# Peptides against a protein of PDB entry 7AL2: the designs that were tried, part 40

Target 1, 85 residues: chain A of PDB entry 7AL2
Amino acid sequence: YEIMLIRPKTIDDINYVVDQVLEESNPVILDLSFLEKESPANFKLAGEKIKQMRSNYGAEALLLSRCNDKNLIIIAPKGVSLVRK

## One batch from the design tools (peptide; made by RFdiffusion4, then SolubleMPNN)

Design b2_p16_8_s3 (from b2_p16_8, 7 letters changed)
Fold by OpenDDE base, seed 5:
Structure b2_p16_8_s3 (fold): chain B 85 residues (1-85), chain A 16 residues (1-16)
Amino acid sequence: as target 1 above (85 residues)
Amino acid sequence: SEIEEEAKKFIDELIS
C-alpha cells in the first residue's frame, strides 16, 4: 500500500480521502487545518466521514499533531494497525 | 498551550 499525504481543501479532496482508505486500502495522513479555518461545514463533513469509516469499515484514526496551522490525523484502513506507544 | 489542548480534544471528538 501507499501512505497518502493530503491537506484537503474541497469536498472532492474529502471524497478522495475516503476513496484512498476504502477503495485503495491506503492509509492517509491528512492535515485538516485548511478546512478548520476556511470551511466549518467541510471540516465537520470530514469528521463525519472519518467516523463513518471507523464505525462501518473498521478504519482506525489517530491524532498526530495539533498546533498553529496544523491538524494532523492519520486514518488507516482495516488491516493496517495504528499503535500508540 | 491550553488553547491547543482544547483544539486537540475537539479533534479527538471528531475522530471518535
Scores: peptide ipSAE 0.189, ipTM 0.732, DockQ to the pose 0.112
Fold by OpenDDE base, seed 2:
Structure b2_p16_8_s3 (fold): chain B 85 residues (1-85), chain A 16 residues (1-16)
Amino acid sequence: as target 1 above (85 residues)
Amino acid sequence: SEIEEEAKKFIDELIS
């Protein structure tokens, strides 16, 4: 598999993340800082999509870093384990 | 700030 990196800015980008996780089975490291600042509605939508992937498809999500200019989350598809040492 | 705390809670909810 591949690890995708994206800072989503549009609904199309959000759907791209969903496709990568569910259809391509690729982990995604995404920076939600743009949506959080520029579109609270799409930020909420992104959160809902992540929750749905976790609830319905066995995806996992983990916060990597949070500061003023970045909000990094990794989303792993079912079959890819996220392990903290 | 309160806004930062609310944002943190939302992200925590998102990943929990």
Scores: peptide ipSAE 0.202, ipTM 0.763, DockQ to the pose 0.094
Fold by OpenDDE base, seed 4:
Structure b2_p16_8_s3 (fold): chain B 85 residues (1-85), chain A 16 residues (1-16)
Amino acid sequence: as target 1 above (85 residues)
Amino acid sequence: SEIEEEAKKFIDELIS
C-alpha cells in the first residue's frame, strides 16, 4: 500500500480521503488545520467521516501532532495496526 | 481560547 499525505480544503478532498482508506486501503496522514481555521462545518464533516470509518469499517485514527499551523492525524484502514507506546 | 478548547475536545473524541 501507499501512505497518502493531504491537507484537505474542500469536500472533494474529504471524499478523496474516504476513497483512499476504504477503496484503496491506503493509510492517510491528514493535516486538518485548514478546515479547522477556514471551515468549521467541513472540519466537523471530516471528523464525522473519520468516526464513520472507525465505527463501520474498522479503521483506526491516531493524533500525530497539533500546534498553531498543523493538526496531523493518521487514519489507517483495517489490517494496518497503529500502536501507541 | 474557547474555540481552541472546543477543537481540542473534538479531536480528542475523534481519536479515542
Scores: peptide ipSAE 0.224, ipTM 0.784, DockQ to the pose 0.091
Fold by OpenDDE base, seed 1:
Structure b2_p16_8_s3 (fold): chain B 85 residues (1-85), chain A 16 residues (1-16)
Amino acid sequence: as target 1 above (85 residues)
Amino acid sequence: SEIEEEAKKFIDELIS
């Protein structure tokens, strides 16, 4: 698999993340800082999509870092384990 | 910082 890195800016980017996780089985490292600052609605949508993938498809998600200009979250498809030490 | 901590909690809640 590949690990995708993306800083989503549009709904298309959000859907790209969903496709990568569910269809391609690729983990995605997201920087949600753009959406958080520029589109509260799409920021919320991204979170809802993450919850849906976790709830319905066995994906896992983990907050990697939150600071002023970064909001890093990894979402892993079923079969890729995320372990917090 | 407190701001980062609150933001982290918000994101944790958002994704859970």
Scores: peptide ipSAE 0.186, ipTM 0.728, DockQ to the pose 0.112

Design b2_p16_8_s4 (from b2_p16_8, 9 letters changed)
Fold by OpenDDE base, seed 1:
Structure b2_p16_8_s4 (fold): chain B 85 residues (1-85), chain A 16 residues (1-16)
Amino acid sequence: as target 1 above (85 residues)
Amino acid sequence: SEIEKEADAFLEETIS
């Protein structure tokens, strides 16, 4: 698999993340800082998509970093384990 | 797990 890195800016980018996780089985490292600042609606949409992937498809999510100017989350598809030491 | 709880807390707190 590949690990995708993206800072989503549009709905198309959000759907790209979903496609990478569910269809391509690639983990995705998300930087949500742009959406959080520029589009509260799309920021919420991204979160709902993440919740749906976790609830319905066995994806895992891990918060990597959260501060005033950064919001990093990794989403892993089923079969790729996220482990914190 | 702790990582899942942290992610859950972030998602619920920020974007629910």
Scores: peptide ipSAE 0.050, ipTM 0.670, DockQ to the pose 0.755
Fold by OpenDDE base, seed 2:
Structure b2_p16_8_s4 (fold): chain B 85 residues (1-85), chain A 16 residues (1-16)
Amino acid sequence: as target 1 above (85 residues)
Amino acid sequence: SEIEKEADAFLEETIS
């Protein structure tokens, strides 16, 4: 598999993340900082999609970094284990 | 898991 990196800016980008996790089975490292600042509605949508992937498809999520200019989360598809050491 | 609980807390705090 591939590890995708994206800073989503549009609904299309959000849907791309979903497709990568669910259809391609690729982990995604995403930065939500743009949506958080520029589109609260799409930021909420992105969060809901992440929750749905975890609840319904066995995806796993981990916060990587949160600061003023970054909101980094990794989403792993079912079968890819995230481990903190 | 512990990491998922942390992620859940972050997501709820950030989005809500």
Scores: peptide ipSAE 0.053, ipTM 0.672, DockQ to the pose 0.727
Fold by OpenDDE base, seed 4:
Structure b2_p16_8_s4 (fold): chain B 85 residues (1-85), chain A 16 residues (1-16)
Amino acid sequence: as target 1 above (85 residues)
Amino acid sequence: SEIEKEADAFLEETIS
């Protein structure tokens, strides 16, 4: 698999993340800081999509870094385990 | 596990 990196800015970007995880089986490291600041509605949508992937498709998600400048999350498809030591 | 519970709490805080 490949690891995708993206800072979503549009609904198309959010759907791209979903496609990468569910259709391509690629983990995605995404920065939600743009949506959080510029579009509360799309930020909420992105979160809901992540929850749906976890609940319905066995995806895993982990917060990597949260600060004023970035909001980094990794989401992995089923079969790719996220482990913290 | 405690690690998973903490990660879930952080995630919920981030994406809600």
Scores: peptide ipSAE 0.042, ipTM 0.647, DockQ to the pose 0.477
Fold by OpenDDE base, seed 3:
Structure b2_p16_8_s4 (fold): chain B 85 residues (1-85), chain A 16 residues (1-16)
Amino acid sequence: as target 1 above (85 residues)
Amino acid sequence: SEIEKEADAFLEETIS
């Protein structure tokens, strides 16, 4: 698999993340800071997509960093385990 | 799991 890195800005970007996790089985490290600041509606949409992937498809999600300029989350498909030591 | 609980808390705090 590949690890994808993206800072989504559009709905197309959000759907790209979903496709990478569910169809390609690739982990995604995403920065939600642009959506959080510029589009509350698309920020909410992105969050709901993440919740759906966790609830319905066995994906895992983990907060990596949260500050003024960053909102970093990793999403892993069911076949890839996230482990914190 | 622990990481799932943390993700839930973060997502609910910032999105809900």
Scores: peptide ipSAE 0.049, ipTM 0.673, DockQ to the pose 0.771

## One batch from the design tools (peptide; made by RFdiffusion4, then SolubleMPNN)

Design b2_p17_1_s1 (from b2_p17_1 with F5E D13E K16E D17K)
Fold by OpenDDE base, seed 2:
Structure b2_p17_1_s1 (fold): chain B 85 residues (1-85), chain A 17 residues (1-17)
Amino acid sequence: as target 1 above (85 residues)
Amino acid sequence: SDIKELSDEDIDELTEK
């Protein structure tokens, strides 16, 4: 698999993340900082999509870092284990 | 922030204003 990296800015970007996780079975490293600053509605939507992937498809989500400039999350599809050393 | 596994509640806290 590949690891995708994206800082979503639009609904299309959010749907791209969903497609990568569910259709391509690729982990995605997300920076949600743009949506957090520029679109509260799409920021919330991104969260809803992540919850749906966890609940309905067995995806796993981990927070990597949160600060003023970044909100970094990794989403892994079912079958890809995220292991912390 | 430290690395942590996110629950639904965590995601809500992250994405709500």
Scores: peptide ipSAE 0.759, ipTM 0.936, DockQ to the pose 0.835
Fold by OpenDDE base, seed 1:
Structure b2_p17_1_s1 (fold): chain B 85 residues (1-85), chain A 17 residues (1-17)
Amino acid sequence: as target 1 above (85 residues)
Amino acid sequence: SDIKELSDEDIDELTEK
């Protein structure tokens, strides 16, 4: 698999994340900071998609960093283990 | 913030304004 990195800005970008995790089985490291600042609706939508991937497809989500200019989350498809040491 | 596994509640908190 590949590890995708994206800072989504549009609904198309959000759907790209979903496609990468569910269809391509690629982990995605995403920065939600653009949506947080620019689109409350799409920010919420991104969250809903992450929850759906967790609940329906066994994806895992980990917070990597939350600060003034970053909101970094990794989403891993089922079968890719994320372990914090 | 510390690295942590996210629950649905965590995701709601992270993506609400």
Scores: peptide ipSAE 0.759, ipTM 0.936, DockQ to the pose 0.811
Fold by OpenDDE base, seed 5:
Order: sequence, then structure tokens, then C-alpha cells
Structure b2_p17_1_s1 (fold): chain B 85 residues (1-85), chain A 17 residues (1-17)
Amino acid sequence: as target 1 above (85 residues)
Amino acid sequence: SDIKELSDEDIDELTEK
């Protein structure tokens, strides 16, 4: 698999994340800071998609960092283990 | 914030303005 990195800006970007996780089985490291600042609606939508991936497809989501200019999350598809040491 | 596994509640909180 590949690890995808994205800072989503549009609904297309959000759907791209979903496709990467569910269809391509690729982990995605995403920065939600753009949506948080520029599109409250799509920020919420991104959260809903992450919840759906967790609930319906066994994806795992971890917060990597949250500060003023970053909202970093890794989403791993089922079968890819995220291990914390 | 530190590394944290996200629950649905966490995601709601994270994506709330």
C-alpha cells in the first residue's frame, strides 16, 4: 500500500480520502486545518466521513497533532495496524 | 495535542466549530 498525504480543500478531496481508504486500502495522513478555517460545513462533513469509515468499514483514526494551524489525523484501513510505542 | 485514538465523540469534538 501507499501512504497518502492530503490537506483537503474541497468535497472532491474529502471523497478522495474515502476512496483511498476504502477502495485502495491506503492509509491517509490528512490535515483538516484548511477546512476548519475555510469551510465549517465541509469540516463537519469530513468528520462524518471518518466516523462512517470507522463504524462501517473498520477503519482506525488517530489524532497526530492539533494546534492553531494543524489538525493532523491518520486514517488506516482495516488490515493496516497503527502501533504506538 | 498528543497522539490519540479517535472515537466518534472525539471526531465530533474535533470537527466542531
Scores: peptide ipSAE 0.760, ipTM 0.936, DockQ to the pose 0.820
Fold by OpenDDE base, seed 4:
Structure b2_p17_1_s1 (fold): chain B 85 residues (1-85), chain A 17 residues (1-17)
Amino acid sequence: as target 1 above (85 residues)
Amino acid sequence: SDIKELSDEDIDELTEK
């Protein structure tokens, strides 16, 4: 698999993340800081999509970093194990 | 914040304003 990196800015970008995880089975490292700053609605939508992937498809989500202008999350499809050492 | 697994509650806290 490939690891995708993206800082979503639009709904199309959010759907790209969903496609990568569910259709391509690729983990995605995403920075939600743009949505957090520019679009509360799409920020919440991104959260809903992550919850849906966890609940319906067995995806896993880990927070990597949250600070002043970063909100980094990794989303992994069911077949990819994320383990905290 | 430190690295952590995200529950639904965590995601809500992260993505709601």
Scores: peptide ipSAE 0.760, ipTM 0.936, DockQ to the pose 0.809

Design b2_p17_1_s2 (from b2_p17_1 with F5L D13K K16Y)
Fold by OpenDDE base, seed 3:
Structure b2_p17_1_s2 (fold): chain B 85 residues (1-85), chain A 17 residues (1-17)
Amino acid sequence: as target 1 above (85 residues)
Amino acid sequence: SDIKLLSDEDIDKLTYD
């Protein structure tokens, strides 16, 4: 598999993340800082998509960093384990 | 914030106003 890195700015970008996780089985490192600042609606949508992937497909999400200028999350498909040591 | 595995509640806290 590949690890994808993206800072989504549009709904198309959010759907790209979903496709990468569910159809390509690729982990995705997300920077949500643009949506958080520029589009509350799409920021919420991104969260809903992550919950849907967790609930329906066994994906997992790990918070990597959150501060005033960063909101980094890795989303892994069911075949890739995320482990906090 | 510390690194952590996210629950649905965590995701809501991150993405809701």
Scores: peptide ipSAE 0.732, ipTM 0.931, DockQ to the pose 0.814
Fold by OpenDDE base, seed 4:
Structure b2_p17_1_s2 (fold): chain B 85 residues (1-85), chain A 17 residues (1-17)
Amino acid sequence: as target 1 above (85 residues)
Amino acid sequence: SDIKLLSDEDIDKLTYD
């Protein structure tokens, strides 16, 4: 598989993430900082999509970094193990 | 924040005002 990197800015970008995880079975490293600052609605939507992927498809999400101007999360499809040590 | 696996509750805390 491939690891995708994206800083979503639009709904199309959010849907791209969903496609990568569910259709391509690729982990995605997300920077949600743009949505957090520029679109609370799409920021919430991104969160809902991540929850849906976890609940319905066995995806998992790991927070990599949250600080000033950064909100980094990796979302992995079922079959790719995310383990916190 | 520390690196951690995210529950639904965690995601809500991250993405809700």
Scores: peptide ipSAE 0.732, ipTM 0.931, DockQ to the pose 0.834
Fold by OpenDDE base, seed 2:
Structure b2_p17_1_s2 (fold): chain B 85 residues (1-85), chain A 17 residues (1-17)
Amino acid sequence: as target 1 above (85 residues)
Amino acid sequence: SDIKLLSDEDIDKLTYD
């Protein structure tokens, strides 16, 4: 698999993340900082999509970093184990 | 923030106004 990196700015970008996780089975490192600052509605939508992937498809999400200008999350599809040492 | 596995509750806290 490949690891995708994206800082989504639009709904199309959010749907791209969903496609990468569910259709391509690729982990995605996601920076939500743009949506958090510029679009509360799409920021919430991104969260809802992550929950849906967890609940319905066995994806997992790990917070990597949250600060003033970053909100980094890795989303892994089912079968890719996220391990914290 | 420290690295952590996210629950649905965590995601809500993260993304809700």
Scores: peptide ipSAE 0.731, ipTM 0.931, DockQ to the pose 0.850
Fold by OpenDDE base, seed 5:
Structure b2_p17_1_s2 (fold): chain B 85 residues (1-85), chain A 17 residues (1-17)
Amino acid sequence: as target 1 above (85 residues)
Amino acid sequence: SDIKLLSDEDIDKLTYD
């Protein structure tokens, strides 16, 4: 698999994340900081999509970093294990 | 914030203002 990196700005970007996780089975490292700052609606939408992928498809999400200018989350498809040591 | 595996509740806390 490949690991995709994206800082989504639009709904198209959010859907790209969904496609990568569910259709391509690629983990995605997300920076949600743009949506958090610029679009509360799309920020919420991104969260809902992540929950849907977890609930319906066995994806997992790991918070990598949250600070003043970053909101980094990795989303892994079923079969890719996310482990914190 | 610390690294952690996210529950639905965590995601809601992150994405709701």
Scores: peptide ipSAE 0.730, ipTM 0.930, DockQ to the pose 0.810

Design b2_p17_1_s3 (from b2_p17_1, 6 letters changed)
Fold by OpenDDE base, seed 4:
Structure b2_p17_1_s3 (fold): chain B 85 residues (1-85), chain A 17 residues (1-17)
Amino acid sequence: as target 1 above (85 residues)
Amino acid sequence: SDIKLLTDEDIDELFYS
């Protein structure tokens, strides 16, 4: 698999993330800083998509960094284990 | 914030608060 990195800006970008995780089985590192600042509606949509992937497809999400200028999350498909030590 | 595995509750806090 590949590890994708994206800073989504549009709904198309959000759907691209979903496709990468569910159809391509690629983990995705998300920089959510643009959506959080520029589109609260699409930021919330991204959160709903992450919940759906976790609930329905066994994906997992790990918060990598959260501060005033960063919001990084990795989404992994089922079969790619995310472990905090 | 510290690195953590996200629950639905965590996601609600991150995206809706």
Scores: peptide ipSAE 0.751, ipTM 0.941, DockQ to the pose 0.836
Fold by OpenDDE base, seed 5:
Structure b2_p17_1_s3 (fold): chain B 85 residues (1-85), chain A 17 residues (1-17)
Amino acid sequence: as target 1 above (85 residues)
Amino acid sequence: SDIKLLTDEDIDELFYS
């Protein structure tokens, strides 16, 4: 698999993330800082998509960094284990 | 925030708070 990196700005970008996780079985590192600042609606949509992927497809999500200037999450498809040590 | 494996509750806090 490949690890994708994206800072989504649009609904198309959010759907790209979903396709990468569910169709391509690629983990995706998300920088959500743009959506959080610029589009509350699309930020919430991204959250809903992450929950849906967890609930229905066995995806998992790990918060990598959350601070004043970062909002980084990795989403992994089923079969790619996210482990904190 | 610390590195964290996210539950639905965590996601709600991140995206709705």
Scores: peptide ipSAE 0.751, ipTM 0.941, DockQ to the pose 0.827
Fold by OpenDDE base, seed 3:
Structure b2_p17_1_s3 (fold): chain B 85 residues (1-85), chain A 17 residues (1-17)
Amino acid sequence: as target 1 above (85 residues)
Amino acid sequence: SDIKLLTDEDIDELFYS
């Protein structure tokens, strides 16, 4: 598999993330800083998509960094284990 | 914040607070 890196800016980008996780089985590292600042509605939509992928498809999400200017999350499909040691 | 495996509650806090 590949690890995808994206800083989504549009709904198309959010759907790209969903496709990568569910259809391509690729982990995605998300930089959510643009959506959080520029589009509260699409930021919330991204959160709903992450919950849906976790609930219905066995995806998992790991917070990598959260501070004043960062919101980095990796989303992994069911076949990829995320482990914190 | 520290690295964390996210629950639905965590996601709600991050995206809806």
Scores: peptide ipSAE 0.751, ipTM 0.941, DockQ to the pose 0.835
Fold by OpenDDE base, seed 2:
Structure b2_p17_1_s3 (fold): chain B 85 residues (1-85), chain A 17 residues (1-17)
Amino acid sequence: as target 1 above (85 residues)
Amino acid sequence: SDIKLLTDEDIDELFYS
């Protein structure tokens, strides 16, 4: 698999993340800082998509960093384990 | 914040707070 990195700005970008996780089985590192600042609606939509991937497809999400200027999450498809040491 | 594995509750707090 490949590890994708994206800072989504549009609904198309959000759907790209979903496709990478579910169709390509690639982990995705998300920088959510743009959506959080510029589009509350799409920011919430991203959250719903993450929950749907967890609930329906066995994906997992790990928070990497959350502060004033960072919002980094990695989403892994089922079969790719996220482990915190 | 510290690295953590996210539950649905965590996601709700992150995206809806």
Scores: peptide ipSAE 0.750, ipTM 0.941, DockQ to the pose 0.837

Design b2_p17_1_s4 (from b2_p17_1, 5 letters changed)
Fold by OpenDDE base, seed 2:
Structure b2_p17_1_s4 (fold): chain B 85 residues (1-85), chain A 17 residues (1-17)
Amino acid sequence: as target 1 above (85 residues)
Amino acid sequence: SDIKELTDEDIDELTNK
């Protein structure tokens, strides 16, 4: 698999993340900081999509870092284990 | 912030303003 990296800015970007996780079975490292600052509605939507992937498809999500200008999350599809050393 | 697994509650706290 590949690891995708994206800082979503639009609904299309959010849907791209969903497609990568569910259709391509690729982990995605997300920076949600743009949506957090520029679109509260799409920021919330991104969260809803992550919850749906966890609940309905067995995806796993981990917070990597949160600060003023970054909100980094990795989401992995079912079957890809995220292991912390 | 430290690395942590996200629950639904965590995601809500992250993405709700």
Scores: peptide ipSAE 0.756, ipTM 0.934, DockQ to the pose 0.838
Fold by OpenDDE base, seed 3:
Structure b2_p17_1_s4 (fold): chain B 85 residues (1-85), chain A 17 residues (1-17)
Amino acid sequence: as target 1 above (85 residues)
Amino acid sequence: SDIKELTDEDIDELTNK
């Protein structure tokens, strides 16, 4: 698999994340800081998609960092384990 | 914030303004 890195800015970007996790089985490292600042609606949509992937497909989501200018989350598909040492 | 596994509640807190 590949690890995808993206700072989504559009609905197309959000759907790209979903496709990468569910169809390609690739982990995705997300920076949600653009959506948080520029589009409350798409920011909420991104959250809903992450919940759906967790609830319905066994994906795992882990917060990497949250501060004033970044909101980093890794989403892993079922079968890729995220382990904290 | 410290690294943590996200629950649905956590995601709501993160993504609702």
Scores: peptide ipSAE 0.756, ipTM 0.934, DockQ to the pose 0.820
Fold by OpenDDE base, seed 4:
Structure b2_p17_1_s4 (fold): chain B 85 residues (1-85), chain A 17 residues (1-17)
Amino acid sequence: as target 1 above (85 residues)
Amino acid sequence: SDIKELTDEDIDELTNK
């Protein structure tokens, strides 16, 4: 698999993340800081999509970093194990 | 914040403004 990196800015970008995880089975490292700053509605939508992927498809999500200008999350499809050492 | 697994509650707290 490939690891995708994206800082979503639009709904199309959010759907790209969903496609990568569910259709391509690729983990995605995403930075939600743009949505957090520019679009509360799309920020919440991104959260809903992550919850749906966890609940319905067995995806796993980990927070990597949250600070003033970063909101980094990794989303992994069911077949990819994320283990904290 | 430290690395952590995200629950639904965590995601809500993270993405609701």
Scores: peptide ipSAE 0.756, ipTM 0.934, DockQ to the pose 0.810
Fold by OpenDDE base, seed 5:
Structure b2_p17_1_s4 (fold): chain B 85 residues (1-85), chain A 17 residues (1-17)
Amino acid sequence: as target 1 above (85 residues)
Amino acid sequence: SDIKELTDEDIDELTNK
């Protein structure tokens, strides 16, 4: 698999994340800071998509960092193990 | 914030401004 990195700005970007996780089985490191600041609606949508992936497809989501200018989440598809050392 | 596994509730809190 590949690890995808994206700071989504559009709905297309959000759907890209979904495709990567569900269709390509690639983990995605996601920075939601743009949506948080610029589009509350799409920020909420992104959250809904993450919940759907967790609930329906066995994806796992971890918060990596939340601070000024960053809202970093990793979403791993089922079968990819996220291990904390 | 530090690393943590996200529940649905966490995601709701995270994505609600």
Scores: peptide ipSAE 0.756, ipTM 0.934, DockQ to the pose 0.835

Design b2_p17_2_s1 (from b2_p17_2, 11 letters changed)
Fold by OpenDDE base, seed 3:
Structure b2_p17_2_s1 (fold): chain B 85 residues (1-85), chain A 17 residues (1-17)
Amino acid sequence: as target 1 above (85 residues)
Amino acid sequence: SEDFIKELESYGVYVPK
Protein backbone atom coordinates (compact mmCIF):
# COMPACT_ATOMS: atom_id res chain seq x y z
CA TYR B 1 0.00 0.00 0.00
CA GLU B 2 0.88 3.68 -0.19
CA ILE B 3 0.84 6.30 2.54
CA MET B 4 -0.92 9.44 1.36
CA LEU B 5 -0.08 12.91 2.67
CA ILE B 6 -2.63 15.69 2.31
CA ARG B 7 -3.59 19.04 3.82
CA PRO B 8 -7.22 19.26 2.71
CA LYS B 9 -8.66 22.60 1.72
CA THR B 10 -11.93 21.61 0.01
CA ILE B 11 -14.72 19.09 0.24
CA ASP B 12 -13.15 17.35 -2.76
CA ASP B 13 -10.00 16.88 -0.69
CA ILE B 14 -12.01 15.41 2.17
CA ASN B 15 -13.69 12.97 -0.18
CA TYR B 16 -10.27 12.07 -1.58
CA VAL B 17 -9.21 11.06 1.94
CA VAL B 18 -12.29 8.87 2.30
CA ASP B 19 -11.61 7.21 -1.04
CA GLN B 20 -7.99 6.53 -0.14
CA VAL B 21 -8.87 4.90 3.16
CA LEU B 22 -11.96 2.94 2.18
CA GLU B 23 -11.47 2.18 -1.52
CA GLU B 24 -7.69 2.05 -1.87
CA SER B 25 -6.89 0.83 1.67
CA ASN B 26 -4.13 3.41 1.97
CA PRO B 27 -3.24 5.11 5.25
CA VAL B 28 -3.52 8.89 5.13
CA ILE B 29 -1.47 11.42 7.06
CA LEU B 30 -3.88 14.31 7.28
CA ASP B 31 -3.09 17.92 8.19
CA LEU B 32 -6.35 19.52 9.29
CA SER B 33 -4.81 22.91 10.11
CA PHE B 34 -6.25 24.64 7.05
CA LEU B 35 -9.81 23.51 7.67
CA GLU B 36 -9.51 24.22 11.39
CA LYS B 37 -8.65 27.84 10.68
CA GLU B 38 -10.48 28.59 7.44
CA SER B 39 -13.65 26.47 7.48
CA PRO B 40 -15.14 25.28 10.75
CA ALA B 41 -17.95 23.65 8.78
CA ASN B 42 -15.58 21.58 6.66
CA PHE B 43 -13.48 20.77 9.70
CA LYS B 44 -16.59 19.32 11.31
CA LEU B 45 -17.36 17.46 8.09
CA ALA B 46 -13.88 15.94 8.08
CA GLY B 47 -14.37 14.89 11.68
CA GLU B 48 -17.69 13.26 10.87
CA LYS B 49 -16.06 11.36 8.02
CA ILE B 50 -13.36 10.12 10.38
CA LYS B 51 -16.03 9.00 12.82
CA GLN B 52 -17.92 7.16 10.09
CA MET B 53 -14.79 5.43 8.80
CA ARG B 54 -13.93 4.32 12.31
CA SER B 55 -17.40 3.26 13.38
CA ASN B 56 -18.52 1.53 10.21
CA TYR B 57 -15.33 0.31 8.53
CA GLY B 58 -12.87 -0.36 11.33
CA ALA B 59 -10.49 2.47 10.49
CA GLU B 60 -8.29 3.92 13.23
CA ALA B 61 -7.34 7.55 13.74
CA LEU B 62 -4.44 8.84 15.83
CA LEU B 63 -3.34 12.38 16.60
CA LEU B 64 0.34 12.71 15.70
CA SER B 65 1.06 16.36 16.40
CA ARG B 66 -0.65 19.67 17.03
CA CYS B 67 0.95 23.10 17.00
CA ASN B 68 0.16 26.57 15.70
CA ASP B 69 0.31 25.61 12.02
CA LYS B 70 -0.16 21.83 12.01
CA ASN B 71 -2.88 19.42 13.04
CA LEU B 72 -1.58 16.01 11.99
CA ILE B 73 -3.73 12.90 12.19
CA ILE B 74 -3.04 9.50 10.69
CA ILE B 75 -6.02 7.50 9.49
CA ALA B 76 -5.36 3.81 8.97
CA PRO B 77 -7.70 1.47 7.12
CA LYS B 78 -8.73 -1.81 8.65
CA GLY B 79 -5.81 -4.19 8.36
CA VAL B 80 -3.15 -1.58 9.06
CA SER B 81 -2.33 -1.48 12.75
CA LEU B 82 -1.20 1.67 14.52
CA VAL B 83 1.18 0.85 17.36
CA ARG B 84 2.74 3.23 19.85
CA LYS B 85 5.77 2.06 21.82
CA SER A 1 -7.11 23.40 24.28
CA GLU A 2 -8.77 20.62 26.18
CA ASP A 3 -12.05 21.38 24.43
CA PHE A 4 -10.36 20.82 21.08
CA ILE A 5 -8.99 17.49 22.23
CA LYS A 6 -12.45 16.47 23.38
CA GLU A 7 -13.81 17.37 19.95
CA LEU A 8 -11.23 15.16 18.25
CA GLU A 9 -12.01 12.35 20.64
CA SER A 10 -15.69 12.71 19.80
CA TYR A 11 -14.77 11.79 16.22
CA GLY A 12 -12.92 8.72 17.44
CA VAL A 13 -9.43 10.19 17.12
CA TYR A 14 -7.12 8.67 19.69
CA VAL A 15 -5.08 11.25 21.55
CA PRO A 16 -2.05 9.77 23.30
CA LYS A 17 -1.71 10.57 26.98
Scores: peptide ipSAE 0.718, ipTM 0.928, DockQ to the pose 0.896
Fold by OpenDDE base, seed 4:
Structure b2_p17_2_s1 (fold): chain B 85 residues (1-85), chain A 17 residues (1-17)
Amino acid sequence: as target 1 above (85 residues)
Amino acid sequence: SEDFIKELESYGVYVPK
């Protein structure tokens, strides 16, 4: 699989993340810093999509870092385990 | 902020301690 990196700015970008996780089975490193600052509505939408992917498709989500104007979260599809050591 | 973390957790994002 591939690991995708994206800093979404639009709803299309959010849907791209969903497609990568659910259809392509690719983990996505997601930077939510733009949406957090510029669009509370789309930030909430992204969060709802994460919740749906977790609840319905067995995805996992992990906060990697929140510093230096970054808000990095990895979304892993079912079958790719996120393990804290 | 704690509110931000709580929001992430409400979406099921794991936040390491």
Scores: peptide ipSAE 0.717, ipTM 0.928, DockQ to the pose 0.899
Fold by OpenDDE base, seed 5:
Structure b2_p17_2_s1 (fold): chain B 85 residues (1-85), chain A 17 residues (1-17)
Amino acid sequence: as target 1 above (85 residues)
Amino acid sequence: SEDFIKELESYGVYVPK
């Protein structure tokens, strides 16, 4: 698999994330800092997609880091384990 | 903020301690 990195700015970007996780079975490292600051509606949409992927498809989501310029979350498809040491 | 963390958790994002 590949690990995709994206800082979504549009709904198309959000749908790209969904496709990568569900169709390609690729983990995605999301930087939600743009949506958090610029589009509350699309931030909520991204969150709803994360919830859907978790609830219906067994994806996992983990906050990696939050600082002034980044809001990093990794979404792993079922079968890819996220482990913290 | 705590509100932000609660929002992430509402989507099922795991937030490490």
Scores: peptide ipSAE 0.717, ipTM 0.928, DockQ to the pose 0.912
Fold by OpenDDE base, seed 2:
Structure b2_p17_2_s1 (fold): chain B 85 residues (1-85), chain A 17 residues (1-17)
Amino acid sequence: as target 1 above (85 residues)
Amino acid sequence: SEDFIKELESYGVYVPK
């Protein structure tokens, strides 16, 4: 698998994340800082998509870092384990 | 903020302590 990195700005970007996780089975590191600041509606939509991927497809999501200009979350498809040492 | 963390957790994002 590949690990994708994206800072989504549009609904199309959000759907790209969904496709990478569910269709390509690729983990995605996403930076939600743009949506958090510029579009509360699309930030909520991204969150709802994360919830759906977890609930319906067994994906896992983990907050990696949050600061003023970054909001990093990794989403792993089912079968790719996230392990913290 | 704590409200932000709670929102992430409501989506099922794990927030390590």
Scores: peptide ipSAE 0.718, ipTM 0.928, DockQ to the pose 0.912

